# Peptides against a protein of PDB entry 6GMG, part 217

Target 1, 331 residues: chain A of PDB entry 6GMG
Amino acid sequence: DSDDRVTPPAEPLDRMPDPYRPSYGRAETVVNNYIRKWQQVYSHRDGRKQQMTEEQREWLSYGCVGVTWVNSGQYPTNRLAFASFDEDRFKNELKNGRPRSGETRAEFEGRVAKESFDEEKGFQRAREVASVMNRALENAHDESAYLDNLKKELANGNDALRNEDARSPFYSALRNTPSFKERNGGNHDPSRMKAVIYSKHFWSGQDRSSSADKRKYGDPDAFRPAPGTGLVDMSRDRNIPRSPTSPGEGFVNFDYGWFGAQTEADADKTVWTHGNHYHAPNGSLGAMHVYESKFRNWSEGYSDFDRGAYVITFIPKSWNTAPDKVKQGWP

## One batch from the design tools (peptide; made by RFdiffusion4, then SolubleMPNN)

Design b2_p17_3_s1 (from b2_p17_3, 10 letters changed)
Fold by OpenDDE base, seed 3:
Structure b2_p17_3_s1 (fold): chain B 331 residues (1-331), chain A 17 residues (1-17)
Amino acid sequence: as target 1 above (331 residues)
Amino acid sequence: SIYPPKELRSKSNITPP
């Protein structure tokens, strides 16, 4: 019940966090303690620590999406999303594979489709594109210069994204970022912005007009990346959870993981920050916990989800919510 | 395969109005 959500209280700016707890290879803490860490490590604007505002604490309280929200400065729109799908593997497994014992044909096809996504390649594609964007941003002092630089970079790399429409999420993402237009943000100067990455896990079978089997076991054809670009059309993602396969079964609508702009080249060493649920300390769900996971633990996902997308957005370079290096836990 | 604790699996994320 959304009515049980509570905004975490303010934490003193100089309060140090308590040690995080190990949890299945992750670092875990309660949301209040994450706020303390955030204020010490990520809160900096123009090099100055900031107390997390009431508004930011409210955003954070929404759970996993709240972590991405507070660090990106906006509610995720998921418009510029990337994934990698192995079409040959999918076709081969459908042709030569067999359903497991007790597995329906629809369940088999849904599983095969899920397994045909490569999370690491999807992440690498997003990082590649973010790198191109960052190069285009670096010396661009207006949007026109940024777009020209971006087109040149794409042409030099023979990237299929060069063929995207000017109104596509790829080219419009910067102008549609509120912090880009803010005086204390980008101030309409692309060189003051940087590309950042977060990930969303969600369910493919969201079409209410589709078969019950697709809603229960996944839609094998939904949310596939476009060939060449890796772009995923997220327009049909309405945060609809997987349909129950048995009475009393329930699934979650989504999971979000914040990566930011880490420079670690080894994907397996990258840190993803996410939450378990909305903050309800006096409710049945309890207090929100924040997790810092390595890529392996993040990308594994849950049975609730059969799709993962890696999304690019932008933040001002003056924000420290996306540092080059992220350390798990505390200290 | 690491099976996460119930608290991690029992997510309930709310979309803001």
Scores: peptide ipSAE 0.029, ipTM 0.722, DockQ to the pose 0.352
Fold by OpenDDE base, seed 5:
Structure b2_p17_3_s1 (fold): chain B 331 residues (1-331), chain A 17 residues (1-17)
Amino acid sequence: as target 1 above (331 residues)
Amino acid sequence: SIYPPKELRSKSNITPP
């Protein structure tokens, strides 16, 4: 029960982290130790270390989403989301494939749809778009200049995003970012902002008006990226978990992974930071743990989820929550 | 600060293998 959530206590600014625990390519630690690392590595504003504020610690305590929240500066809205879906693979597998032994048609279709998403290509698309946005931001001192630069960049690359409506999440994302408007953030200067990426894993079968089978086994048609752009309409994502397929079975509502703005070209070497659950040290769930996972471990996901989206948002360049290089674990 | 409702919290234990 989420009512037992506790805000982690403050950590002294100069307190060094304890070593992380390595586990199957991941680095794991308790949330308080992550706060220590965060203060040493990610807390910098204008090059100065900062103690994680009570507000930030409270955000962090929300679990996996809290990691993204504290680093992005806002609760994820997921409006600018990208994925990659192989329509041909999907159609071919549906046509030529068969349900496994004991697998229903709905299970089969849900599985085939899940398998038709390519997490790596989705991530690559988000990185590509983030790069375009960063170029558009670099010398733009007002939103109009940013938008003009963005359109020019997209036109040069013959990117289908150039055809998006001016009111689309793509073009409105910057103006809708709170830190862009903050005095100590962007201060309405696009050149002070940079694009960052996080990922969300979630369940496709969230439509309450749909069949029970879709809620249990996935909705093959839900949350597909638009052709050409890779944009996913996330408006129907209501954080509804997968429906149980058997008595006593329960699924997690979502998982969030923070990537930021790493420059590592090899996707497999990128580090994703995420939490296991909200912080409940005195509750049944226990203390929140933070994981730093390589892309392989992140993108694998869980049976709880059949969709992955890679979302772009913005943070001030003065923040160090999205450094070029992320080192896994401690030291 | 306006915090998200309970349903917007990570509710379950995800333990990586």
Scores: peptide ipSAE 0.109, ipTM 0.770, DockQ to the pose 0.110
Fold by OpenDDE base, seed 4:
Parts: C-alpha cells; sequence; structure tokens
Structure b2_p17_3_s1 (fold): chain B 331 residues (1-331), chain A 17 residues (1-17)
C-alpha cells in the first residue's frame, strides 16, 4: 500500500556508490546507492557537489516520478509534451489488418494505435524543440528576449510551433518553472537555464465516460500529437491506470524516465534513469530500485502503457542533474 | 513544496522483460 512509503536516509557526501548490477540490459541499484551516485555525479551546484537534502530524498522516494522530480527540481507537470504518430500507418492497418486470433476489435484497434506511435521520432522531436529552446535561451537575459529569440528560431525553421498561442505551454513553460525565478537558479535570466527532457509512459484509456473496452484496451484517438507541432494535450492524463482485463490483473499508473540534456546524437545510446516503485523497504513492494536504461529498453515500455510522451522542462545550468554525458551504472 | 497525493506515487507491478 502507498502508505508504507519511507524516505531514504541521508548518505554521507563522500560515500562512493557500490557497483550497479546488470538487469535485463539495464544497470540497476537500490535507491540508497543511487543517492550516493547522485551526490557524486549529479548533485553539483556551481561545480560543487551537494548532499541530497531531506526534501530531495522525499521526492526521490516516490519512485520513477521521484527520479525525474529530484533531477528536474519540480514535480512533473507534463505540459510541454511531444510524440509522433503515424496516421497513415494507423489507417492502413485498421483497413487492411485483421485482429489476431482471439483478439477483439477493441484490442486490435488499441494495439494498432499503440504501434502507430514512433517513440524514436517522438524523442527526436522533443530534442529538436529543446535545441531550439536552448538556442533561444543562450543569450537572452530576460523573458522577452527569450520569447523573441524563440519565435525567430521557429520562423527560421518554418516550425508549426510558431503558430502557438502566447499562453500556450510552449511559450509559458519557462516562466512557469520555479527554478527560473529562484535567486540561486535562473534568477529570471533565461541564459542561466537549459531545456531538459524526460519521458512519461501512461495509459490512453482514462476517460471514465468512454467504453469499458477503451479503458481495457486503449483509446485509439486519445493523446495523439497535433500535426506539425507534435504537441500532445496531456490535460486528460489523470494518472489512471489501465483497467484490468481479467480478475486479479493490475496495472501501474505511470512510468517516468529521466534523460536530461544528453548530447549523444544516437538515440539508441542515450541513457534513461527511472525507478520501479515508491520506496517501501518494510512493505510488500520493498526497497525502491533505480534503473539506468538505454533508449531501446526505455522505449519498449510495458503492457501497462500504450502512450509515451517526451516532455520538455527547464533547469538551471548551474545544476548537474542533466549533464551532456551520462554513464550507465557504476563505476 | 506540495507533495503529490498518493495516486501520484509510482506503483509496481512492472516486470522487466
Amino acid sequence: as target 1 above (331 residues)
Amino acid sequence: SIYPPKELRSKSNITPP
């Protein structure tokens, strides 16, 4: 039960991590050991390593979302989300494809929709946009300058995002980032901030007013990216898990993976950091484990989820939670 | 900081492949 969540204890600042272990192509460790790694590698503020605070440890203890939370500095709002959906593939498969043996029409449509999302293209879109944003941030010392730069960059690239409303999450994302306003963060200086990326896996069939089949097998029309922009309306994501298809079946509400700002051009070589569940060392779930996965392993997802979104947020450049290079595991 | 409600905690029934 979620009531047995425990905040991991503090780790000495100079304590080195124990070696990670291989796990299904991933590097895995217990949360306490991740804290040690985090302190050595990711904790740096202005080049100085920091002990993970109690608050940060509390955030981390929430599981997969906690990894993103501690590294981004805020609970994920998922407002600036991107995906890629192959509409032609979807239509073609619906028209020409057939349900598998024993597969219902609803199952078939849900599966086809899931398979019509391209995780790699979705990730690439987010990276593209993050790159544009980073260019807009680079020499902008106020929000107005940032927005002007952003519009210019979008115009130069003939990007459909240029047509977004000024109140769109796309344009408001920076100003709505707490660390941007913090004295020791951005201090309202866009040039002190950088765009970072995380990913969320979730279930499409969350509408309680929809059919049971959609809740069980997915809503083929839900959470599709807008053409041209790739933006996903996440407003209907209420962290509702997939409905059971059989008695005793249960599904996870979401999964979060932290990418940050890696510069590795090959998507397949990028590292995604995520947790399995909230930390419950004395509970049925046990201790939280942290995984560092390659993109292939991350993007594969689970049957619990039929949607993936790649979300952009911002952190201060003075933080080292999103380094250019992420090494998988330890040492 | 506002702590998320219980439903915003990640649950585990994920079995790695």
Scores: peptide ipSAE 0.060, ipTM 0.783, DockQ to the pose 0.099; fails the geometry check
Fold by OpenDDE base, seed 2:
Structure b2_p17_3_s1 (fold): chain B 331 residues (1-331), chain A 17 residues (1-17)
Amino acid sequence: as target 1 above (331 residues)
Amino acid sequence: SIYPPKELRSKSNITPP
């Protein structure tokens, strides 16, 4: 399939956004207008507004993942992912529940597994961990100091993450962040970095060696968080979409939502920024649109996905892509 | 159940090369 993706044109630095449109509780705009907002609000480096570069516009043009990409500074690796799963609920529903009329056993099990995830608790876990990391970063001027601080914080909180291996995504995440090593970024100084959060929705039934039913209805055992830590092994996520359950049905591979580092304590008031599809103004998909959703609308997800993960990465504190407060829409 | 509009359901299927 010929990639009909187009990089959005540059927007003048001083061009103000047009008002966003309300869309089912979300604020919606075309990608070009999001670039205008981004330049006014999120583009600042060391307090100076910047035009979105051609490279950044290219990243953005990839759709939902592009929003996270341009704001995080790297294509999502998804290594440090968190979720919450109610094992007792899952077991109880499997044992005592029954398939709905017309629902297969596999469909029932997949649905029960999906419903056993708690998006809010998963998000809260990620925020908790990000907070711990930020405390560990604050006065650490080298990686060793950061790691020592992190271990101390975890020990004080009796957090199971303290038992993770030194090579785990949890401890290696900072060192594996390109912007940490950049001279104009962290410059190898942890205190110049901050933890940020994004979310990924994806399909559990990605194993090609598994049953067709798992690919159609989900794999109940896949992508569960580890007990105590909440860590999700994302190594098996290959961006494979759900298999069709009926002729002509098709599903998309993933959805990404950018949260950043909002300080709003009420999860329901947090804003998640995401895109619909890659930018194809001359193609069948049309122009890319960007949405700013409240947590309720983000966490609801789509039938395309049965898993949600909340991922931690890092950006330089000098970037304004993850401000303390995000305003939905424009103005 | 309120199904999201088609525009919200249509997501990127393109990954970086």
Scores: peptide ipSAE 0.058, ipTM 0.748, DockQ to the pose 0.328

Design b2_p17_3_s2 (from b2_p17_3, 11 letters changed)
Fold by OpenDDE base, seed 3:
Structure b2_p17_3_s2 (fold): chain B 331 residues (1-331), chain A 17 residues (1-17)
Amino acid sequence: as target 1 above (331 residues)
Amino acid sequence: SIYPPKELRSKSQIEPP
């Protein structure tokens, strides 16, 4: 329990943000200033600005996940996740590569597995699928119509997702979205919803029954995408951090980045919004900061994590939390 | 790109409710 967590105070609806500061190629600000930006830019419901509610401010206060939470309207379930893994690269590097000086075999294998994931291709796959879903949503006024459209689109593209079970996260994602069922949200009308994307960074070595080496250096076989679909089984992600490799070392359980529904075709120009930690202005961690990073800075991740997944969920089109264009920083 | 200081990285986060 984050006993030191504090909910940021309300900001007046008309209060403009202070300028963001540059930090290692990203724009950075304190959480209260992000709330101001959010109210000016992202808060709109049916074209009207809204003050961030106490509930939303509470969600936001949880850190990186809070940014995704407040913008998606629900705590991330991570069920519809995509990645790209180069199996040939992995096999070849294991066969022909050598551990670095001082690197254990397990560390080498974990590193090679991490490096065999392609973040850009994973992101591209998620965008491709989101586009298919958006086409299926556009003219569908009930779930049956949406599913029929989706199957048709997948068949036309010869996409392996067409073979997924009806109960799979892929087909059930819309119906399992609370805002889809809300009167002021989708109201059970798929055409009122749009697909959005966020990313999660996490650790592969989460199996407590596995070797200590896998917990320390990664499980090379864990959380790989299924061939053809790119789907990642996230059921074993229990938010368990990497095990320390040395005394006193500690790792974070996850990182979340919000992309939404940006239309920028160049992945490198896309903006990802994330937080550093839960808001603890009077605690050792300090105030929460919000970062707006370009894809390069987001996808690089941290040593805490060896997996990146790109997740699709849905929000009402009436929300402006996922605009077509996102401007980094302020002004 | 420069690896950010630890202070700029994610720290303690929420567990699912």
Scores: peptide ipSAE 0.033, ipTM 0.740, DockQ to the pose 0.287
Fold by OpenDDE base, seed 2:
Structure b2_p17_3_s2 (fold): chain B 331 residues (1-331), chain A 17 residues (1-17)
Amino acid sequence: as target 1 above (331 residues)
Amino acid sequence: SIYPPKELRSKSQIEPP
């Protein structure tokens, strides 16, 4: 029941975190302790630690999306999303593969589609694009200069994104970022901004007009990346969870993982920060926990989801919510 | 690959009002 959500109390700025608990290859802690870590490590504005505000604590209290929300400074819009899909694998498995024992045709097709996505390649594509964007931002003092730089970079790399419309989320993402326009943020200066990445896991079978089988087992044709660009049209993602396949079964609507701007070249060594559910210390769900997972643990996802997207947004360089290195756990 | 226990999975997520 969403009515049980509670905003975590303020933590003193100088309060150090308690050690995180190792859990199945992840580092885990309660949300209040994450706030302490956040204040020590990620809260910096222009090099100065900040207490997490009541508004930020409220955002955080929403669970996994709250972690991305507090670190990105805005509720995720998911407009600039990337994935990788092996169409040849998909076609081949559909043609030559067979349903498992007890598996329906729809279940088989949904599973094959899910397995045809490559999370690592999707993540690498997002990192590649973020790097291009960061180069375009570096010496651009207005949006026009940024866009010109971006087009030049894409042309030099022969990237299919160069053919995107000017109104595409790819080109409009910066101007649509609130912190870009803020006086204490970008102040309309692209060179004060940097590209950051988060990931969303969600269900493909969200179309209410589709068959019940697609809602239960996935829509094989939904949320595929465009060839060449890797862009995913997220406009049909309405945070609708997977439909139950058996009585009493329930699925979660989404999962969000925060990566930021880590420079670690090995994807397997990157750290993803996410939450389990909204904060309900007095409710049935209990207190919110925050997890710091390696890429393998994050990208594995759950049966609740059959799609993963890697999303680019922007934050001011003066924020420390997306450092070059993220240490798992505490200390 | 061993999935984490159910308690480590997202149980419920809510959207902001």
Scores: peptide ipSAE 0.028, ipTM 0.715, DockQ to the pose 0.331
Fold by OpenDDE base, seed 5:
Structure b2_p17_3_s2 (fold): chain B 331 residues (1-331), chain A 17 residues (1-17)
Amino acid sequence: as target 1 above (331 residues)
Amino acid sequence: SIYPPKELRSKSQIEPP
């Protein structure tokens, strides 16, 4: 019950974290200890450590989305999302493959669609685009300059994103970022901002007008990336979980993982920070735990989800919530 | 403080497999 959510208490600014616990290749800790780590490592504004504010602690308390929220400075809008889908694989498997024993046709199609997404390529595309954006931001002191730079970069790379409409989330993402407009943030100066990445796992079968089978087993046609751009139309994502296939079965609505702006070239070595659920220390769910997972553990996801998207947003360069290197765990 | 709708919050426990 979401009513059991509690805001974690403040942690002293200089309190050092306790050691994280290893958990299936992840580093795990309770949310309070993550706050301690966050204050030591990620809290810096203009090079100065900051205590996590009550507002930030409240954001964090929302669970997996809270980790992304506190680090990005805004609730995820998911408008600028990327994925990779192997259409040929999908078609071939549908044509030549067969349902497993006990698997329905709808279940088969949903599974094949899920398996046709490539999380690594999706992540790679997002990183590529973020890199282009960062180059466009670097010396742009107004939005017009940023957009001009961006168009030039895209043209040079013959990127299909150059054909996006000016109103596309791709071009409007910066101007729609609250921290870009903040005096202590970007102050309307693109060169003070940087692109960052987070990931969302969610269910494809969210259309209430669709068949029950799609809601149970996935919608093979939903949330596919556009060819060439890799953009995913997230407008139909309403945070609706997978429908139960059996009595008593329940699924989570989404999962969010924070990557930020790590420069590690090897995707497998990148660290993704995420939470298990909202903080309910006195409730049935218990205290929120924060995980720092390698890409392999993050991208594996759960049966709750059949889609993964990699989303680009922006934060001020003065924030240290997206450092070049993220160390897993503590110390 | 921003209080998103219930559907916009992490509702359930996610455990590592």
Scores: peptide ipSAE 0.033, ipTM 0.758, DockQ to the pose 0.123
Fold by OpenDDE base, seed 4:
Structure b2_p17_3_s2 (fold): chain B 331 residues (1-331), chain A 17 residues (1-17)
Amino acid sequence: as target 1 above (331 residues)
Amino acid sequence: SIYPPKELRSKSQIEPP
């Protein structure tokens, strides 16, 4: 019951975290201990560590989305999302493949579609675009200069994103970022901002007007990236979970993982921070736990989800919520 | 503060296998 959500208490600014514990190849801790780590490592504004505010603790308490929320400074809008889909693989598997024993045709098609997404290539595309954006931001002191720089960068790379509409989430993302407009944030200066990345896992079969089979086993045609750009139309994502396939079965609505702006070139060495559920220490769900997973553990996802998107947003460079290097666990 | 609706809150996840 969502009514059992509790805001974690404040942690003293100088309190050091307890050691994280290993859990299925990831580092895991309770949310209160993550707050301690966050204050020591990620809380810095203009080089000064900060206590996590009550508002930030409230955001964090919402679970996996809360981790992304507190580090990005805003609730995820998911408008600028990227993925990679292998159309040839999909077509070939549908043509030449066969359902497994006991697998329905709809289940087979949903599975083949899921397997045709490449999480690593999707992540790489988002990183590529974020890099282009960061170059465009570097010496731009107003939005017009940023957009001009961005168009030039895209033209130089012959990137299909250059053909996007001016109102596209791609071009409007910076101006729609609250921290860009804040005096202590970007102060309307693009050169004070940097691109950051998070990931969302979700279910494709969200259309209530579709067949029950699509709701149970996935919609093979839903949430595919546009060819050339890799952009995913997320407008139809309404956080609707997978429909049960058997009595008593239930699925989670989404998962979020925070990457930020790590410079590690090897995707397998990147660290993703995420939570298990909203904080309910006195409820049936229990306390929220925070996980720091390597990309392999993050990208595996759960059976609850058949789509992954890599989303770009922006934060002020003065924030340390997206450092160049992230260490897994504590110490 | 504006809180997201109930549907936008993270529910219980299964532990990774």
Scores: peptide ipSAE 0.034, ipTM 0.758, DockQ to the pose 0.099

